# Peptides against a protein of PDB entry 3JWR: the designs that were tried, part 368

Target 1, 323 residues: chain A of PDB entry 3JWR
Amino acid sequence: TRELQSLAAAVVPSAQTLKITDFSFSDFELSDLETALCTIRMFTDLNLVQNFQMKHEVLCRWILSVKKNYRKNVAYHNWRHAFNTAQCMFAALKAGKIQNKLTDLEILALLIAALSHDLDHRGVNNSYIQRSEHPLAQLYCHSIMEHHHFDQCLMILNSPGNQILSGLSIEEYKTTLKIIKQAILATDLALYIKRRGEFFELIRKNQFNLEDPHQKELFLAMLMTACDLSAITKPWPIQQRIAELVATEFFDQGDRERKELNIEPTDLMNREKKNKIPSMQVGFIDAICLQLYEALTHVSEDCFPLLDGCRKNRQKWQALAEQ
Target 2, 298 residues: chain A of PDB entry 3JWR as posed
Amino acid sequence: TRELQSLAAAVVPSAQTLKITDFSFSDFELSDLETALCTIRMFTDLNLVQNFQMKHEVLCRWILSVKKNYRKNVAYHNWRHAFNTAQCMFAALKAGKIQNKLTDLEILALLIAALSHDLDHRGVNNSYIQRSEHPLAQLYCHSIMEHHHFDQCLMILNSPGNQILSGLSIEEYKTTLKIIKQAILATDLALYIKRRGEFFELIRKNQFNLEDPHQKELFLAMLMTACDLSAITKPWPIQQRIAELVATEFWEQGDQVGFIDFVCTQLYEALTHVSEDCFPLLDGCRKNRQKWQALAEQ

## One batch from the design tools (peptide; made by RFdiffusion4, then SolubleMPNN)

Design b2_p29_6_s4 (from b2_p29_6, 14 letters changed)
Fold by OpenDDE base, seed 5:
Structure b2_p29_6_s4 (fold): chain B 323 residues (1-323), chain A 29 residues (1-29)
Amino acid sequence: as target 1 above (323 residues)
Amino acid sequence: SSISDIAPYLHLSPEEARAAIIAEYDANL
């Protein structure tokens, strides 16, 4: 395609030029082509292209395929969300120095997972999918959408001309897919809430050890969630804009719940209760976000900008809730 | 999953939220 030709022929700017190592990064000003260039730079600077012998054209095609499999009519869970998740992962690996704690296969898997974790998202949550008796709800009992996202990821990875993992041995390939699956499934917040207590307790007791395979898996799950939720850490103007996108998507679901399911939506999904957004954001930060970024910062102090951003945004939302 | 999946739990303590989510997860098995 013309898009592939343009991407494959383009000079990829440095990570410094693209600012993709910054936790404060925003994609709002970037074109779709520039987001793809950023993604190439992430793979290159993490040594994934060299270490796994990726062909440039194949990587370009894969990136475009991933982007194409996000829906354009979804307000928040689109390519830009996946791209921002991957950028946060890249920043956490580089600026947060987490790359030194992980294997090349784990890094490869996390980056692929971050880009792929919401593939074909429909702008509705698992509860809606279940209550609407969607066909996907018949395939999976739990983490319905996350299983679907992984299936889409696997489909793309195995598609002709998109096989970025063709340079891996069979064992490396199996390991990579296992980690990708675990990482995508970890983005189910229900699983996060179920598992986070173990992680926080290990941190609290100073018993956290990345050499333990179970603890490694747990850490990768927490890291994925931290990147997935990273919008809450962004500079206030960026955070506000993203919160508007999230609210738009939730209100769209709420409207569908009224129309299709004949139910009154929850406050979060009720467009008539927009005035509750600030207090709900404070509640979200306190219940979900703060402890995660505190624990992540304990593992790597260079991740502090995520925690600091989260704290600053809590203050901003609290101030709005008091008006 | 969306924050909406945990929205009912945002007003609970972390302990109560964990217990409620686990209970829902187990009930859906």
Scores: peptide ipSAE 0.072, ipTM 0.691, DockQ to the pose 0.530
Fold by OpenDDE base, seed 2:
Structure b2_p29_6_s4 (fold): chain B 323 residues (1-323), chain A 29 residues (1-29)
Amino acid sequence: as target 1 above (323 residues)
Amino acid sequence: SSISDIAPYLHLSPEEARAAIIAEYDANL
């Protein structure tokens, strides 16, 4: 395609020029082409292109395929969310110095997972899919969308001309797919709540050990969640804008719940309850975000900007909640 | 990957939330 030709022929700017190592990064001013260029730079600077013998054209096609398989009519869970998740992963690996703690296969899997973790998201949560008796709800009891996202990821990876993993051995390929699946499934916040206590206890007791395979898997899950939620850490103007996108998508679901399911939506999805957004954001930060970024900062102190950003935004939301 | 899926549990302590989620998952295994 013309788009592929344009991307493949383009000069890829440095990570410094693109500012993709910054925890404060914003994609708001970037074109779709520029987001694809940023993504190429992430793969290159993590040595993934060289270490796994990726062909440039294949990588370009894969990136465009991933982008194409996000829906444009979804306010938040779209390509830009996936891209920002991957950028946070890149920043955590580079600026946060987590790269030195992981294998190349783990890094490869995490980056693919971050970009792919919400593929074909429909702008509705697992609860809606379950209650609407969607066909996907017949296949999976839990983490319905996350299983679907992984299935979409696998479909793209196996599509002609998109096989960025073709340079891997059979064992490396199996390992990579296993980690990708685990990482995508980890973005289900229900699973995060289920598992986070074990991680926090290991940190608290100074028993955390990345050489333990189970603890490694647990850490990768927590890292994925930290990147998925990273909008809460951004400078206030960015955080506020993203919160509006989230609210828009939730309100759209709430409207559908009224119309299609004949139910009253929860406050989070109720367009009439927009005045509760600040207090709900404070509650979300306290219940979900703070402990995670504290624990991540304990593993790598260079991830402190994420924790600091989260704390600052809590203060901003609290001030709005008090008005 | 949505906070709306866990919204019913956000008013609970971390331990209570974990217990509730585990109970829900175990019931559907």
Scores: peptide ipSAE 0.240, ipTM 0.818, DockQ to the pose 0.519
Fold by OpenDDE base, seed 4:
Structure b2_p29_6_s4 (fold): chain B 323 residues (1-323), chain A 29 residues (1-29)
Amino acid sequence: as target 1 above (323 residues)
Amino acid sequence: SSISDIAPYLHLSPEEARAAIIAEYDANL
């Protein structure tokens, strides 16, 4: 395609030029082509292209295929969300110094998972999928959409001309897919809440050890969540804009709940309760975000900007909630 | 899943939220 030709022929700027190592990164000013270039740079600078013998054209095609399989009519859970999740992963690996704690296969899997974790997201949550009696709800009882996201990821990885993992051995391929699946499934926040206590307790007791395979898997899950939620850590102007996108998507679901399901939406999805957003954001930060970024910062102190950003945004949301 | 899937639990303590989610998850297996 013309798009593929343009991407494959383009000079890829440095990570410094693209600012993709910054935790404060924003994609708002970037074109779709530039987001794809950023993604190429992430693979390159993480040594994934070299170590796994990726063909440039295949990587370009894969990136474009992933991007294509996000819906443009979804306000938040689109390519830009996936891209920002991957950028946060890249920043955590590089600037946050987590790269040195992981294997190349784990890094490969995490980057693919971050880019793929919301593939074909429909702008509605698992509860809506279940209540609407969507066919996917018949296939999976829990983490319905996360299973679908992984299925989409696998489909793309196996599609002709998109096989970025073709340079891997069978064992490396199996390991990578296992980690990708676990990472995507871990983005179900219900599973995060279920599992986070174990992670926090290990940190609190100074018993956390990445050499333990179970603890490694647990850490990768927590890291995925930290990147998935990283919008809450961004500089306030960026945070506000992203919160508007989230609210738009939630209100769209609420409108559909009224129309299609004849249900009054929850406050979070009720367009008429927009004034509650600040207090809900404070509640979200306190209940979900702060402890995670505290724990992550304990594992790697260079991840502190995520925690600091989260704390600052809590103050901003609290101030708005008090008006 | 987004925060919307866990919104019902945000008013609970982390421990209560965990317990509630575990109970619902295990009951539906």
Scores: peptide ipSAE 0.268, ipTM 0.844, DockQ to the pose 0.517
Fold by OpenDDE base, seed 1:
Structure b2_p29_6_s4 (fold): chain B 323 residues (1-323), chain A 29 residues (1-29)
Amino acid sequence: as target 1 above (323 residues)
Amino acid sequence: SSISDIAPYLHLSPEEARAAIIAEYDANL
């Protein structure tokens, strides 16, 4: 395609020029082509292209295939969300120095997972899928959408001309797919809530050990969640704009719940209760976000900008909640 | 991963092994 030709022939700017190592990064001013160029730079600077012998054209095609399999009519869970999740992963690995704590296979898996973790997202949560008796709810009992996202990821990785993992050994390939699956499934906040207590306790007791395979898996899951939720850490103007996109998508679901299912939506998804957004954001930060970024910062102090951003946004939301 | 995890695929080409691994995931999802 013309798009593939344009991407494959383009000069890829440096990570410094693209500012993709910054935790304060915003994609708002970037074209789709520029987001693809940023993605190429992430793979290159993490040494994934060299270490796993990726062909440039295959990587370009894969990126475009991933982008194409996000829906354009979804307000938040689209290509830009996946791209921002991957950028936060890249920043955490580079600026946050987490790269030094992980294997190349784990890094490869995390980057693929970050880009792929919401593939074919429909702008509705697992509860809606279950309550609407969608065919996907018949295939999977828990983490319905996350299983679907992984299935889509696997389909793309196996598609002709998109096989970016063709240079891996059998062992490396199997390991990589296992980690990708675990990482995508970890983006289900229900699983995060179930598992986070173990992680926080290990950190609190200073017993956290990345050489333990179970603790490694737990850390990768927490890191994925930290990147997936990273909008809450962004500079306030960026945070506000992303919160509006999230609210738009949630309100669209609430409208559908009311119309199609005859269900009164929760306050979070109720368009008529938009005035509760600030207090709900404070609650979300306190219940879900703060301890995660505190624990992540304990593992690597260079991740502090994520924690600092989260704290600053909590203050901003609290001030709005008091009006 | 252990050697036992890849043992079923050692007799296959890398492409066949990848296809078999994918099929295993599809069956278990």
Scores: peptide ipSAE 0.036, ipTM 0.650, DockQ to the pose 0.018

Design b2_p29_7_s1 (from b2_p29_7, 13 letters changed)
Fold by OpenDDE base, seed 2:
Structure b2_p29_7_s1 (fold): chain B 323 residues (1-323), chain A 29 residues (1-29)
Amino acid sequence: as target 1 above (323 residues)
Amino acid sequence: MEKELEEERKRKEYRELLDEIEKVFASFL
């Protein structure tokens, strides 16, 4: 395609020029081509291209295939969300100094998972999928959409000309796919709520050890969630804009719940309760976000900008809730 | 039959987790 030719021939700017190591990064002014260039830079600067012998054209095709398999008519869970999740992962690995705590296979898996974790997202949550008796709800007992996202990820990775993992041994390939699956499934907020207590308790007791395979898996899950939710950490103008996109998607679901399922939507998804967004954001930060970024900062102090951003946005939302 | 019972158990447990999420978000309103 013309798009592939343009991407493959383009000079990829440095991470410094692209500012992709910054936790404050914004994609709002970037073209789709520029987001693809940023993604190439992430793979290159994490040494993934060199260490796993990725062909440049294959990587370019894979990135474009991933981007193409996000829906354009979904307000929030689109390519830009996946790209921002991956950028936060890159920043956490580089600026947050988590790279030195992980293997190259774990880093490879996390970056692929971050880019792929919401593939073919339909703008509705697992509760809607279950209540609507969608065929996917019959196929999967839990984490319905996350299983579908992984299936889409696997389909792309195995598609002709998209096989970025072809340089891996059979054992490395199996390990990478296992970690990708676990990482994508970990983005189900239900699983996060179920598992986070164990992670926080290990941190609180100063018993956290990344050399333990179970604790490593738990950490990768928490890191994925931290990147997935990272919009809450962004500078206030960026945070407000993303919150509007999230609200739009949630209200669209609520409208569908009313129309298609004949149910009253929850306040979070009720367009008539738009005035409650600031208080809901404060509650979301307190119940879900703060403890996660505190714990992550305990694992790596260089991740503090995520915690600081979350705290600053809590103050901003609280001020709006008091009006 | 054992597989079906295990799948039903998992579906029930997952629905309870989804309900917990909804309650968490509702408690902020």
Scores: peptide ipSAE 0.292, ipTM 0.831, DockQ to the pose 0.838
Fold by OpenDDE base, seed 1:
Structure b2_p29_7_s1 (fold): chain B 323 residues (1-323), chain A 29 residues (1-29)
Amino acid sequence: as target 1 above (323 residues)
Amino acid sequence: MEKELEEERKRKEYRELLDEIEKVFASFL
């Protein structure tokens, strides 16, 4: 395609020029082409292209295929969300020095998972999918959409000309797919709530050990969630704009819940309760975000900018809730 | 029958987790 030719021929700027190592990064001013260039840079600077012998054209095609399989009519869970999740992963790996704690296969899997974790997202949560008796809810007993996202990820990885994993051995391929699946499934907040207590307790007791395979898997899950929620850590002007996108999507779901399911939406999904957004954001930060970024900062102190950003935004939301 | 019962158990447990998330967000209102 013309888009593929343009991407494959383009000079890829440095990570420094693109500012993709910054936890404060914003994609708002970037074109779709520039987001794809940033993604190429992430794979290159993590040595994934070299170590796994990726062909440049295949990587370009894969990135464009992933981007194409996000819906443009979804306010928040679109390509830009996936791209920002991957950028936060890249920043955590590089600036946060998490790269030194992981294998190349784990890094490869996490980056693919971050870019793919919301593929074909429909702008509705698992609760809506379950209540609407969607066919996917009959197929999967838990993490309904995350299973679908992984299926989409696998479909793309196996599509002609998109096989970025063709340089891996059979065992490396199997391992990578396992980690990708686990990482995508971990973005289900229900699973996060279920599992986070084990992680926090290991940190509290100073018993956390990345050499333990179970603890490694747990850490990768927590890291995925930390990147997926990373909008809450961004500089205040960026945070506000992203919060508006999230609210738009949630209110669209709430409107559908009223019309299609004949149910009263929760306050989070209720357009009439827009004035509650600041207090809900404070509560979300306290209940979900703070402990995660505290624990992540305990694993790597260089991740502190995520925690600091989260704390600053809590203060800003609290000030709005008091008005 | 045993497989169906296990699937139903998993669906119930997952619904309870989803309800917990909803309660967490509702507690901020």
Scores: peptide ipSAE 0.311, ipTM 0.840, DockQ to the pose 0.784
Fold by OpenDDE base, seed 4:
Structure b2_p29_7_s1 (fold): chain B 323 residues (1-323), chain A 29 residues (1-29)
Amino acid sequence: as target 1 above (323 residues)
Amino acid sequence: MEKELEEERKRKEYRELLDEIEKVFASFL
């Protein structure tokens, strides 16, 4: 396609020029082409292109295929969300120095997972999918959409001309897919809530060890969640804008819940409760985000900007909630 | 039968987790 030709022929700017190592990064000003260029840079600077012998054209095609399989009519869970998740992962790996704690396969898997973790998202959560008795809810007992996202990821990875993993051995391929699946499934917030206690306890007891395979898996899950939720850490103007996108999508779901399911939406999904957004954001930060970024910062102090951003945004939301 | 029971158990457990999320958000409203 013309788009592929344009991307494949384009000069890829440095990570410094693109600012993709910054935790404060914003994609708002970037074109779709520029987001694809940033993505190429992430793969390159993580040595994934070299170490796994990725063909440039294949990588370009894969990126465009991933982007194409996000819906444009979804307010938040679109390509830009996936891209920002991947950018946060990249920043955590580079600026946060987590790269040195992980294998190349883990890094490869995490980056693919971050970009793929919401593929074909429909702008509704697992609760809606379950309540609507959607065919996907019959297929999967838990983490319904995350299983679907992984299936989409796998479909793309196996599609002609998109096989970015063709340079891997059979064993490496299997390992990578396993980690991708685990990472995508970990983005289910329900699973995060279930598992986070173990992670926090290990940190609190100073027993956390990345050489333990189970603890490694747990860490990768927590890291995925930290990147997925990273909008809460962004500079206030960025955070506020993203919060509006999230609210838009949630309210659209709430409207559908009323219309299609004949249920009253929760306050989170209720358009009429827009004035509760600041207090809900404070609650979200306190209940979900703060401990995660504290724990992540304990693993790597260089991730502190995420924690600091989260704390600053809590203060901003609290101030709005008091008005 | 065992598979169906296990699937039902998983569905129930997952629903409980979803409800927990809802409670977390509701507790601050």
Scores: peptide ipSAE 0.296, ipTM 0.834, DockQ to the pose 0.804
Fold by OpenDDE base, seed 3:
Structure b2_p29_7_s1 (fold): chain B 323 residues (1-323), chain A 29 residues (1-29)
Amino acid sequence: as target 1 above (323 residues)
Amino acid sequence: MEKELEEERKRKEYRELLDEIEKVFASFL
């Protein structure tokens, strides 16, 4: 395609030029091509292209395929969200110095997972999918959409000309897919809530050890969530704009819940409760985000900008909630 | 039958987790 030719022929700017190592990064001013270039840079600077012998054209095609398999009519859970999740992962690995704590396969898996974690997202949560008795809800007992996202990820990875993992051994491939699946499934907030207590307790007791395979898996899950939720850490103008996108998608779901399911939406999904967004954001930060970024910062102090951003945005949302 | 019962149990447990998330988001309102 013309898009593939343009991407494959383009000079990929440095990570410094693209500012993709910055926790404060914003994609708002970037074209789709530039987001793809940033993604290439992430793979390159993490040594994934070299270590796993990725062909440039195959990587370009894969990126474009991933981007294409996000829906354009979804306000928040689109390519830009996936891209920002991956960028936060990249920043956490580089600027947050987590790269040195992980294997190349784990890094590869996390980056693929971050880009893929919401593939074919429909702009509705698992609760809606379950309540609507969607066929996917019959197929999967939990983490319904995350299983679908992984299935889409696997489909793309196995598609002709998109096989970025073709340079891996059979064992490396299996390991990578396992980690990708676990990482995508970890983006289900239900699983996060279920598992986070174990992680926080390990940190609190100073017993956290990445050499333990179970704790490693747990950490990768927490890191995925930290990147997935990273919009909450962004500079206030960026945070506000993203919050509007999230609200739009949630209100669209709430409208569908009324129309299609004949249920009253929760305040989060209720367009009529827009005035409660600031207080809901404070609550979300307190209940979900703060402890995660605190714990992540204990694992790597260089991740502090995520925690600091979260705290700053809490203050901003609190001030709006008091008006 | 046993497999179906286990699947139903998992669906129920997952619904409870989803409800917990909804409560977490709603409790700040």
Scores: peptide ipSAE 0.299, ipTM 0.834, DockQ to the pose 0.803

